# Ledger of designs, part 114: peptides against a protein of PDB entry 7BDX

Target 1, 212 residues: chain A of PDB entry 7BDX
Amino acid sequence: EMGAAACTLLWGVSSSEEVVKAILGGDKALKFFSITGQTMESFVKSLDGDVQELDSDESQFVFALAGIVTNVAAIACGREFLVNSSRVLLDTILQLLGDLKPGQCTKLKVLMLMSLYNVSINLKGLKYISESPGFIPLLWWLLSDPDAEVCLHVLRLVQSVVLEPEVFSKSASEFRSSLPLQRILAMSKSRNPRLQTAAQELLEDLRTLEHN

## One batch from the design tools (peptide; made by RFdiffusion4, then SolubleMPNN)

Design b2_p15_3_s4 (from b2_p15_3, 4 letters changed)
Fold by OpenDDE base, seed 1:
Structure b2_p15_3_s4 (fold): chain B 212 residues (1-212), chain C 212 residues (1-212), chain A 15 residues (1-15)
Amino acid sequence: as target 1 above (212 residues)
Amino acid sequence: as target 1 above (212 residues)
Amino acid sequence: APLPVLPPLRTLPSL
């Protein structure tokens, strides 16, 4: 309980840029983000047996951790810190997104995807994430999720890849051959306006890349 | 481990006034400070059996909690919040300071005394603390501590009481009859310059009150 | 026109 309450407060205040700078400026940041990855991994590994209630103190604690990572990655110096000093955490997030089944841990998936999206704003972060083994298959695995918010954040991450020529060119062959075009087209007809817009924009960006 | 790391970060960033306002402006603040008292009490109750290493994750977690309370009480709106909404936490801090033996949990005692001192800057907080049952005996119990930093923060809290006529007049008879004058005089000769100054100033304030 | 890089996402516990 107390850990979840403290992490929830830290998550809330981490929405401020100045708080993110203060977190990173301390000597405890490296240790915190190292243990964060381990904690999230331990939580996801514990899910394979029990229908853990999403509202548990442990779940709330892990959601707060993922929220903190997201808010750190929202700031330029936070992205630089993650991609330079906390690569293990990024690798853990990618791994956990792959290990989770469709519809499993939706809220955590959304937060982790938001963190990866924020990291992808940094060219070095985008390169690091996109060059991770199995990254393209992972995107398509995640796009099979029944949750519209998961799919939305996957589409945003895909868009970050396709809009960066230096990154996209490295994986363009695999990307084109495996692209779930019918799934993205279906999303462009979604009743969720945010998902619909993201799918439409991505389809427009892909069409632009085919003409070049 | 992770809880201690998160609370330590929250403690560090709580040194900012804006962060304290953000903590209090959230809907989670009441729950956080309610559980904080329980967590500190549980920790102190666990000490009666084992020489818990002061460097344990649990100790670090509780130190961070006490540090957060101190930093909240350093801000005007934080003092108002504590004295209006978290009186149980203040009562818990007073209780724990009484339950601890001389030389026991020095670092935690210092943080708790700093929090009470900060609360005492608010007249309502000073009234609330000083009207607590056994407050004057508690001050003298704490002044028996062998630690100079504990004694320093006790003297500061005593000074806050004697400098407020409305508060001091209510307890003046008990205060005068029980005052460990020889102990305070000994502290005014301490090699610790901070303790020496605090004891000297308090003795001057007490002399001023005897002439009025 | 450089496609507007979507602004960074921020999260709060109430979400």
Scores: peptide ipSAE 0.187, ipTM 0.845, DockQ to the pose 0.111
Fold by OpenDDE base, seed 2:
Formats: sequence, C-alpha cells, structure tokens
Structure b2_p15_3_s4 (fold): chain B 212 residues (1-212), chain C 212 residues (1-212), chain A 15 residues (1-15)
Amino acid sequence: as target 1 above (212 residues)
Amino acid sequence: as target 1 above (212 residues)
Amino acid sequence: APLPVLPPLRTLPSL
C-alpha cells in the first residue's frame, strides 16, 4: 500500500517539467530507473502463474512507475537522459511489450507505448528503439491487441517511424513486406474516432511514401 | 528497495512549494497521510524486537515519509491541511517521539521534531500540539536525548511555546514546575554552537517571562 | 528534424 501511494504521488507531480528536472538533477536518478526496469520485469514475470488482481497494490505501483517513465520522456532533458543513460530500461519496456499477450495488462501496455512514443520524439531515441531486434514484428504483435488504446498508441509509434526518413529507409523493406494493411484498414473504419483518425493518417503517410 | 527509492524522490521534490500544493490538491492526500502515520507507527513498533539496520530500505522509507511531512508543514497551506485534516498523523508523531528511547532512531526523531516545529508556526498548530496530553513531559523526555540535533529541535519547539502568550499562559504552571533548568544550562555551555545559541536564547526568553 | 506530429504525451494517475 504505502509504496504504491508514494509512487502514485510521484507520478502525479512528475507531470511538471520542473519536477522531472529535479528528479534527474539528483544523484539517485540512475539507480531509480535501473530498479524501475527490474521491478516492471518482475511484475510481468509474476503474471504467468497467479492472476494478480488488476487493482492490486503491485499493479498500481507498476502503473505509477510506467507513468513516471512516460512523464520523464515527455520532457526534452528526460528523453536525453533515458536514451543516453537508461537504455536498459528502454530495452526492458520493449521486451515486456513482447512478453505480454493480447488483452493482457492493457493499462501497462498503454503507458509503456506512451513512453516509447515520447522517446521517439528525439531522433536519437527513435533510432535506438527502431534498431532494436524484432522491433517491427513487435509493432505488429501489439497491433493484434483487441484494445483500441493499445492499437492507437502502436499506430502513433509506427507513424513516428514512417515520418522520419533516416529511420524508415533502414527498415522500409521489412516494413513494407510485413505491414498488416488489412488490420490498419479495419482500424480506419473503427467506431473509435481516435483510432479511426490515427489509422487514416498513417494510411495517408504510407501512400505519400509510396509516391516519393 | 523500489518503494524507498520512489519515496526518497518524492521527499526531494516536496521541498518545492508548488509540489506540496500539487500533493495536497489531489484527492489522494488524505489517504496518503493516513497510511504514512500507520507506516511510521509500524516501523517504530518493529524496533522493539529485531535490530532493524539503520541503513535498511525500511528505515530509508520511513525517513523519506517523515521528510515529506516536514516539507508539507514548511508551507502555509500544508500546515493548515495537517492541523485541520490530518490530526491523527500529528498525534502519531507525538506518540512515536514518546515511544523512542534516548539515542534510538535519532534521524527519525529529528525529522519528526522538525515537522512539529513547522506545525507550531501556525497558532492553530501550536495550540493543537501543546494541548496534547503529556506534551510538556514529552519535551523533557526528548531533551534527555544524548544527541545534540534532537536536543536542538526540542529547544526550538519549547521556544515556540514560550514565545506565544496565548499558549504559554495555559501551561505556565506545569512548565515552570517541571523545567529541566540544569539540563538547559548544561546545553548553554555546549561545544555545539547551534545547541549553545538555542539554549542561551531560550534562557533569555524565560528570564523575560519571569520579569513580565 | 521534422516536428513530431503529436505533442509529448503526459500521464496522470487515474482518479
């Protein structure tokens, strides 16, 4: 309980740029993000046996950790810190997104995808995550999720790759050959307006890249 | 480990007034301070059996909690919140300061005394803590501590009582009859300059009150 | 670098 409460408060205040700067300006930031990755990994590994209640203290704790990482990555200096000094945490997030089954831990998936999207705003961050082994297969695995918010954040991350020529050119062959076009077309007809818009915009961006 | 790390970061950022306002403006503040009191009490009760290592994760966690309470009480709206909406936490701090033996948990005692001192800046807070059962005996119990920082913060809290006529008048008889004058005189000769100064100032304030 | 299509995402604890 108390750990989850403290971490939840830290998550709330980490929405401030000045708080993110204060977290990163301390000597404890490196250790904190190292332990964060290990804690998130331990939680996901514990799901294979016992149905940990989604509303548990442990779930709330891990959601708050993922929320803090997201809010750090929302700030320019936070993205720089993560990409330069906490790459193991980014590797952990990518791995955990692969380990989770469709429909499993939807809230955590959304937060992790939001963190990766925020990292992708920096060219260094986008290069790092997109050059990770199995990155493109991971995107398609995640796009198989029945949850509209998971799919929305996958489409946004795909768009970040597609809109950066230096990154897209390296993976263009694999991307074009494996693209789940029927799935994206189905999402462009979704009743969820956010998912519909994101799928339509991505389809337009892809058409633009075929004509260039 | 992870709970202590998150709580330590929250402690660090709680030194900002804007962060204290953000903590208190959320719907989670009441619950957080309720659990904080319970957690601190559980920790102090656990000391009676096992020598919990002073550098343990649990010790660091509780120090961070006490530090957060201190930083909340450093802000005017934080003092108002504690005195109006978290009195049970103040009662817990007073009780725990009584339960701890001389030389036991010095760092925690200092943080708890700093929190009470900050609360005492508000007349409502000073009235509340000084009217608590056994408050004057508690001050003298704490002044028996061999630690100079504990004694310093006790003397500052005593000074806050002595300098407020509305509060001091209610307890003046008990205060004068129980005053450990020899102990305060010994502190006024301390090699620690902060303790020496605080004891000298308090002796001057007491002399002024005898002549008025 | 092209401006990100969407601004950075911030998260708050669910109420």
Scores: peptide ipSAE 0.181, ipTM 0.845, DockQ to the pose 0.111
Fold by OpenDDE base, seed 3:
Structure b2_p15_3_s4 (fold): chain B 212 residues (1-212), chain C 212 residues (1-212), chain A 15 residues (1-15)
Amino acid sequence: as target 1 above (212 residues)
Amino acid sequence: as target 1 above (212 residues)
Amino acid sequence: APLPVLPPLRTLPSL
């Protein structure tokens, strides 16, 4: 209980850039982000196919942790910190996104995907995650999720890859050969306007890349 | 472990007034401070006369909680919140300060005393704590501590009482009859300059009150 | 024109 309350407060205040700078300016940041990864991994392993108790203290704690990572990654110095000093956390997030089945832990997936998207704003971060083994298969696995918010944040991450020629050129062959085009086309017709727009933009970006 | 890390970060950032305002502007503040009191009480009860493992995750967690309370009480809106909406936490701090033996949990005592001092800056806060049953005996019990930092923060709290005529007048008889004058005089000769100054100032304030 | 870089995502605890 107390941990979830404290982490939730920390998550809330981490929306401020100055708070992120203060978190990172201390000597305890490394330990915090290391334990964050371990805690998130332990939570996902404990699910054993059970339905997430969305309202459990444990769930709220893990959501707050993922939210803090996202908010840190929203700031330039936070991205720099994560990519330089907390790569294991990024690897953990990628692994956990792979371990979770479609429809499992949707809220956590969204937060983790938001964190990866924020990391991908940094070219070093985008390189790091895109060069991870199985990254492209992971994107398509995640895009198979029935949840519109999961799919939205996957599409945003895919767009970050597509918009960076230096990153996309390294994976372009695998990307083109495995692209779930029918799934993306279906999303471009979604009733969810955010998902619809993200899928349309990605399809436009892909068309632009095929003509260049 | 993760709770201690999160609470420590929250403690660090709570040194900012804007962070305190953000903590208090949320709907989760009441729950957080309620659980804080319970957690601090559970920790003190678990000691059962054992030596505090100063470096334990549990100790670090409780220190961070006490630090957060102190930093919240350092801000005007934080004092107002504690005195209006978290009185049980103040009562818990007073009780825990009474339950701890001289030399036991020195660091926690200091943090709790700092929080009470900050609360005492608000006249409503000072009234609330000074009107608590056994408050004056508690001050003298705490002043019997061999630790100079404990004694320093007790003297500061005593000074807050002495400097407020509206508060002091209600307790002046009990205060004068129980005042550990020899102990305060000994502190005014301390090699610790902070303790020495605090004891001297208090003795001057007391002399001023006897001549008025 | 460079596609507007989608602003970083910030998250808040649900009320």
Scores: peptide ipSAE 0.198, ipTM 0.845, DockQ to the pose 0.137
Fold by OpenDDE base, seed 5:
Structure b2_p15_3_s4 (fold): chain B 212 residues (1-212), chain C 212 residues (1-212), chain A 15 residues (1-15)
Amino acid sequence: as target 1 above (212 residues)
Amino acid sequence: as target 1 above (212 residues)
Amino acid sequence: APLPVLPPLRTLPSL
């Protein structure tokens, strides 16, 4: 209970840039983000046996941790910190996104995808994530999720890769050969307007890259 | 570990007035301070059996909670919140200060005394604390502590009572009859300059009240 | 023109 309450308050206040700077300017930031990765990993590993109620103190605690990581990555200095000093946390998030089945822990999956998207705003962050082993297969695995918010955040992360020639050129062959085009085309006809827009924009970007 | 790390970060950022306002402006503030009191009480009750290493995760967690309460009470809206909405926490802090023996959990005792001092800056807070059952005996119990920082913060809290005629007049007879004058006189000769100054100022204030 | 990078995503605890 108390840990979840404290972490939830920290998540709420971390929406401020000044609070993110204060978190990162402290000597305890490195330790905090290291333990964050371990805590999130332990939670995901526990899911294979326990029907963790989504409303549990443990779930709320891990959601708050993922929310804090997202809010840190929303700020330029936070992206730089994560990519320079907390790469293990990024590797953990990528691993956990692979370990989670379609429809499993959707809220956590959305928060982790939002954090990776925020990191991908920095070219150094985008390079680090996109050069991770199995990144392209992971994107397609995640795009098979039945949840529209999961798929939306996957499409945004894919768009960040496609819009950066320096990143896209390195994986363009693998990307084109494995692209779930029919799935993206189906999303461009979604009744969810946010998912529909993201899929349409990505399809336009991909068409532009075929003509260049 | 993770709870202590999160609470320590929340303590660090709560030194900002804007962060205190953000903590209090949330719907979760009441629950957080309720659980804080329970957590601090559980920790103090555990000390009678376990030699809790001062460096334990549990100690660090409770110190961070006490630090957050102190930082909230440092701000005018925080004092008003505590006195209006978290009186049980103030009662808990007073009880815990009575349950702790001289020399026991000195760091926690200092943080709790600092929080009560901050609350006493508000006349409504000072009234609430000073009208608590056994408050004057508690001050003298705490002033028997061998720690100079504990004694310093007790003297500051005593001074807050003495400087408010509306509060002091209600307890002046009990206060004068039980005053550990020899102990305060010994502190006015302390090698600790902060303790010496606080004891001298209090002795001057008491002399002024005898002539009025 | 570089397509405007979508603004960073921020999250808040669910009320």
Scores: peptide ipSAE 0.190, ipTM 0.844, DockQ to the pose 0.110

Design b2_p15_4_s1 (from b2_p15_4, 11 letters changed)
Fold by OpenDDE base, seed 3:
Formats: C-alpha cells, sequence, structure tokens
Structure b2_p15_4_s1 (fold): chain B 212 residues (1-212), chain C 212 residues (1-212), chain A 15 residues (1-15)
C-alpha cells in the first residue's frame, strides 16, 4: 500500500518537466528504471491468465510506474536517458506488450504504448524500438486488440514509423507485406472519434508514401 | 526494493516547494501521510532491539518517508496541512522518538526531529507539539542520546520553544524544574562546532529569559 | 514535440 501511494504521487508530479529533470539528475534514476522493468515484468508474469484486478495495490503501483516512464519519455532529456541508459526497460515494455493477450491488461497496455510513442518522438528512440526484433508483428498483434484505446495508441506508434522516412525505408517491405489494411480501414469507420481520426490520418500518410 | 526507490525519488523532488504543493494539491496526500505514520511505526516496532541495518531496503524506505515529511513541513502550506490534517502523523513521530533508545536508529531520529523542527516554525505547529503529553520529558530523553546530530536537533527544537513566549510560558515551570543544565553546558564545550554553537545559543536565550 | 501528460489524460478519462 505505501509503495503504491508513494509511486502514485511520484507519477503525478512527474508531469512536470522540472520534476523529470530532478529525477534524472540524481544518482538513483538508473536503479529506479532498472527495477521498474523488473517489477512490471513480475506483475505481468503473475497474472497467469487471471483477470487483472484494476483496484489492487499492485495494479495501481504498476500503473504508476508505467505512467512515470511515459512522463519521463515526454521530455527531451528523459527520452535521451531512456534510449541511452535504460534500453532494457524499453525492451521489457516491448516484450510485455507481446506477452499480453488481446483484451488483457488494457490499461497497462495503453500506458506502455504511450511511453513507446513518447520515445518515438526522438529519432534515436524511434530507431531503437523499430529495429527491435519482431516490432512489426508486435504492432499487428496489438492492433488485433478489441479495445479502442489500445488500438488508438498502436496507430499513433505506427504513424510515427511511417512519418520518418529513414526508419520506414528499412522496414517498408515487411510493413507493406503484413499491413492489416482491412483492420485499419475498419477502424477508420469506428464510432470512437479519436480512433477514427487516427486511422484516417494513417491511411492518408500511407497513400502519400505510395505516390512519392 | 521498488517502493524504496520510488519513495527515495519522491523524497528528492520534495525539496521543491512546487512539488510539495503538487503533492498536497492531489486527493492522495491525506492517505499517503496516514500510511506513512503507520509504516514508520511498524518499522520501529520490528526492530525489537536489533541493530538497524541502515542499508536495508526497508530502512531506506522509512528514511525517505521521514525525509518527505521533513520537506513538506519546510513549506508553509505543508506545515498547515500537517497540523490540520495529519496530526496523527505528528503524534506518531513524537511517540516513536520516545520509543527508541539512546543510540538506536540515529538517522531516523534526526529526520524525525528535523520534521518536528520544521513544524515548529509555524506557531500552530509549535503549540500542538509542545502541548503533547510528555513533550518536555521527551526532549530530555532525546538529549541523553550519545549522538551529536540527535542532540543538535533536540537543541534546535528546544530553542524554538524557548523563543516563543506564548508557548514557553505554559511550560516554563516544568521546563525549569527538569532542565538538564549540566548536559547542555557539556554540549557547549563539544568538539562538534554545530552542537557547541547550538548549546551556547540556547544558554544565552535561557539567560535572557531569566533576566526579563 | 507532443507531450503526453498522464495526469491530465486520467482526469479526462475519469470525468
Amino acid sequence: as target 1 above (212 residues)
Amino acid sequence: as target 1 above (212 residues)
Amino acid sequence: DEIEKLLKIIHESMS
């Protein structure tokens, strides 16, 4: 309980750029993010197919951790830190996203995807995550999720890849060959306006790339 | 481990006034400080006379909690919050300081004393803690500690009482009758310059009060 | 640079 409360407060204040800088400026940051990945992994492994109790202290704790990672990645120095010094955490996030089944741990998936999106704002971060083994299959795995929020954040991440020619060119063949076009088209007709917009924008970006 | 790391980071960033305001502005603060007191109490009770392992995760966690309380109390709104909404925590700190033996948990004692000193900057806080049952005996109990840092922070707290006529007048008789003058005089000759100065200043303040 | 501030998002989701 106490750990979850402390971590939740830390998550809250990490919305400030100055707080992120303060977190990273200390000698504890490296260890913190290392243990963060391990903790998240342990949590996911403990689920053993069980329904996530969203109200549990453990769940709240892990959500706060994922939230902190996201907020750190929202800041330029935070992205640089994650990409240089906490790659294992990024690898863990990617792995956990793959290990989770569709519909499983939806909130955590969203938080992790948001963190990856923020990392992808940095070209170095985008390169790193996109070059991860199984990255493109992972995107499509996640896009099969029944949850609109999960799908939204997947589409945003896909868009980040597509909008960066240097990155997209390296995986263009795999991307084109495996693109779940029908799924994206279906999302462009979603009743969820955010998902609808994201899918439409991505389709437009893809069309532009085929004509150039 | 993860809880300790998160709490340590929260402690670090709580040195900022803006972070303290952010912590207190949320709906989680009340619960956080409630559990903080309980956690500190549980830790002290678990010591059962054993040597505190200062490097343990549990110790680090409790130190960080005490540090957060101290940093919150350093800010005006934080003092007001503690005195209005977290009196149980203050009572717990006072109790724990009494429960610990001389030389036991020195670092934690220092942190708790620092928090009480910060609370004492607010007249309402000073009134509250000084009116606590056994407060003056507690001061002398703590002043019997062999550690110079503990004694230093006790003297600072004593000074806060002495310098506030409205508070001192209420306990002046008890204070004068129980004052460990020889102990304070010995401290005024300490090789520790901080302790020496604090003891000298207090002796001067006491002399001034007797002549007025 | 699009900043994802989770507190705001959570508040929006809880409202």
Scores: peptide ipSAE 0.017, ipTM 0.783, DockQ to the pose 0.031
Fold by OpenDDE base, seed 1:
Structure b2_p15_4_s1 (fold): chain B 212 residues (1-212), chain C 212 residues (1-212), chain A 15 residues (1-15)
Amino acid sequence: as target 1 above (212 residues)
Amino acid sequence: as target 1 above (212 residues)
Amino acid sequence: DEIEKLLKIIHESMS
């Protein structure tokens, strides 16, 4: 209980750039983010056995950790830190997103996808995650999720790749050959306005790239 | 491990007034400080059985909690919050200081004494703690500690009482009848310059009060 | 293209 409470407060205050700078300027940041990855991995591994209630103290603790990573990645110095000094955590997040089944731990997936999106704002971060083994298959695996919020954040991450010519050119062939066009078209007709907009924008960006 | 790491980072950033305001402005502050008191109490109760190593993850976690309380109490809005909305935590700290033996958990005692000193900066806080049952006997119990740092922070807390006429007048008779003058005089001759100064200043303040 | 990319980039934080 107390660990989850402390972590939740740290998540709340980590929305501030000055707090992120203070966290990263300390001598404990590296250790903290290392243990963060290990803790998230341990939690996901525990799900295959026990139907853990989403509202458990352990779940809240892991959600707060994922929230902290997202807030750190939202800030320029935080992105630099993650991409330079905490690559293992990024690798762990990518692995965990692959390990989770469609519909499993939706809230955690959303937070992890948001963190990857924030990392992708930095070209170095985008290069690192897009060059990860199985990245494109992972995007399509995640886009098979029945949850509209998961799909939204996948589409945003896909758009980050598509909008960066240097990154897109490296995987354009694989991207074009495996693109779940029918799924994205279905999302562009969604009743969820956020998902609808994200799918429409991505389709427009893809059409522009086919004519160039 | 992860809980201690998160709590330690929260301790570090809580040195900022803006972070303290953010913690207190959230809907989780009351619950957090309630669990803080319970966690500190559980830790102290566990010491009577097992020789817990001071460098254990549990010890570091509790030290970080006490550090957060100290940092919150260092700020005006934090003092107001503790004195108005977290009195149970203050009662717990006073109780734990009484339960700990001389030389036991010195680092935790110092942090708790620093938090009480910071609370005592506010007249309402000073009134609340000084009117707590057994407060004056507790001060002398703590002043029997062999650790110079514990004794220093006790003397500072005693000085807060002595320097406030409204508070001192209420307990002046008990204070004069039980004052460990020989112990304070011995501290005024200490090789520790901080302890020496604190004891000398307190003796000067006491001499001034005897002539008025 | 660069302007469109910049306009579409939204960083997200939670509390």
Scores: peptide ipSAE 0.009, ipTM 0.768, DockQ to the pose 0.018
Fold by OpenDDE base, seed 5:
Structure b2_p15_4_s1 (fold): chain B 212 residues (1-212), chain C 212 residues (1-212), chain A 15 residues (1-15)
Amino acid sequence: as target 1 above (212 residues)
Amino acid sequence: as target 1 above (212 residues)
Amino acid sequence: DEIEKLLKIIHESMS
């Protein structure tokens, strides 16, 4: 309980740029993010079936950890730190997103996808995650999720790839050959306005790339 | 391990006033400080003899908690919060200081005494802690510690009482009748310059009060 | 010089 409470407070205050700088300015950041990856991995590996104790101390702790990573990645120096010094954590997040089944740990998926999206703001970060083994299949796996919020954050990450010519050109063949177009078209008709808009924008971006 | 790491980072960033405000601005502060008191209490109660695993995750976690309380109490709004909304935590700190033997958990004693000293900067805080049952005997118990740093922080807290007429007048009889004068005189001859100075200043303050 | 996309800098922060 106490660890989850402390980590939740750290998550809350990490929404500030100055707090992120303070976290990273110490000699403890590397160790913290190393243990973070390990902790998140052990949590996901401990999950049996689709049962998640959302209100458990363990779940709240892992959510706070994912939230801290997201908030660190929201800051330029935080992105630099993650991409330069904590690549294993990024690899862990990608792996965990692949390990989770559709509908499983939806809240954690969203937080992890938000962290990867924030990393994708940096060109070096986008290059790193997009060149990760199985990245394109992972996006489609995640887009098969029944949850609108998961799908929204997947579409945002996909858009980050599509909008970067240097990155998109390297994966364009695989991307086009495996694109779940019918799924994205269905999302463009969603009752969720954010999902609908994101899907429509992505479809427009894809159409523009076909004509160029 | 992960909880101690997260709490240690939170301790580090809590040295900032803005971080303290952020901690207290949320709805989680009350719960956090409640659990903090319980966690510190269970740790101290689990200690057998004078053996302390200083490098253990548990010890580091409790040190970080005490450090957070100290940093919160270093800020005006933090003192107000502790005195108004977390009195049980202050009671717990006082109790734990009484439960610990001379030479036991020296680092934790120092952190807890620093937190109480910070609380004593506020008149309301000083009133609250000084009116706690057994406060004067507790000060003398703590002043019997062989550690110079513990004794230093006790002397500082004693000085806070002596320098506040409204508070001192209420306890003056008990204070004078039980004052370990020979111990304080010995400290004024310490090789530790901070302890020596603090003891000398307190002796001067006490002499001034006898003549007024 | 690391290139960041200004158009993406609606940073996702959570508390």
Scores: peptide ipSAE 0.020, ipTM 0.771, DockQ to the pose 0.018
Fold by OpenDDE base, seed 4:
Structure b2_p15_4_s1 (fold): chain B 212 residues (1-212), chain C 212 residues (1-212), chain A 15 residues (1-15)
Amino acid sequence: as target 1 above (212 residues)
Amino acid sequence: as target 1 above (212 residues)
Amino acid sequence: DEIEKLLKIIHESMS
């Protein structure tokens, strides 16, 4: 209980750039992010059977951890730190996104996807995550999620790859051959305006790349 | 482990006034400080026999909690919050300072005393803690601690009482009758310059009050 | 192209 409360407060204050800088400027950041990855992994591994634990202290704690990572990744120095010093955490997030089934831990998926998107703002971060083994299949697996918010953040991450020619060129063949075009087209007709817009924009970007 | 790491980071960033305001501006502050008191109390109650656990995750977690309270109390709005909304936490800190033996949990004592001193900066806070049952005996009990840092922060808290006539007048008789003058005089000869100065200043303040 | 680049710099922050 107390750990979750403390971590939730840390999540809230980490929305500030100065707080992120303060976290990273200390000698404890490396250890914190290492344990963060382990904690998230342990949580996901514990979810074997019953979806019932979403309101548990453990769930809230892991949500706060994912939120902190997201907020750190929202800042340029935070992205640099994650890509240079906490790659194992990024690898863990990618792995966990693959380990979770559609509809499972939706809030955690959203937060983890937001963190990866934030990392993808930096070319070095985008290169790192996109060169991860199974990254493209992972995107499509995640895009099969019934949750509109999950799909939204997947589409944003896909768009981040598409908008960077240096990254996209390395995976363009695999990307084109496996693209769930019908799924994205269906999302472009979503009642969720954010999902609809993201799907439309991605389709436009893809059309532009096919003509170039 | 992760809880202690998160709480330690929160402690570090709570040195910022803006972070304290952000903590208190949320709807989670009340719950956080309530659980903080309970956690600290549970820790002290668990210390029954072996002093060995000072380096444990639990110890570090409680130290971070005490540090957060100290940092919150360092800010005017934080003091107001503690005195208005978290009195039970202040009561708990006072109780725990009494429950701990001389030399026991020195670092925690220092942090708790620092928090009470910070609360005492506000007249309302000073009134509240000084009107707590057994406050004067508690000060003398704490001043019997062999640790110079504990004694330093006790002397600072005593000085806060002495320097406020509205508060001191209510307890002056008990204070004078129980004053460990010989102990304070010994501290005025300490090799610790901070303790020496604090003891000298308090003795000067007391002399001034005896002549008025 | 400029709008696309602007979209790329959008970051998500949560509390």
Scores: peptide ipSAE 0.015, ipTM 0.788, DockQ to the pose 0.018

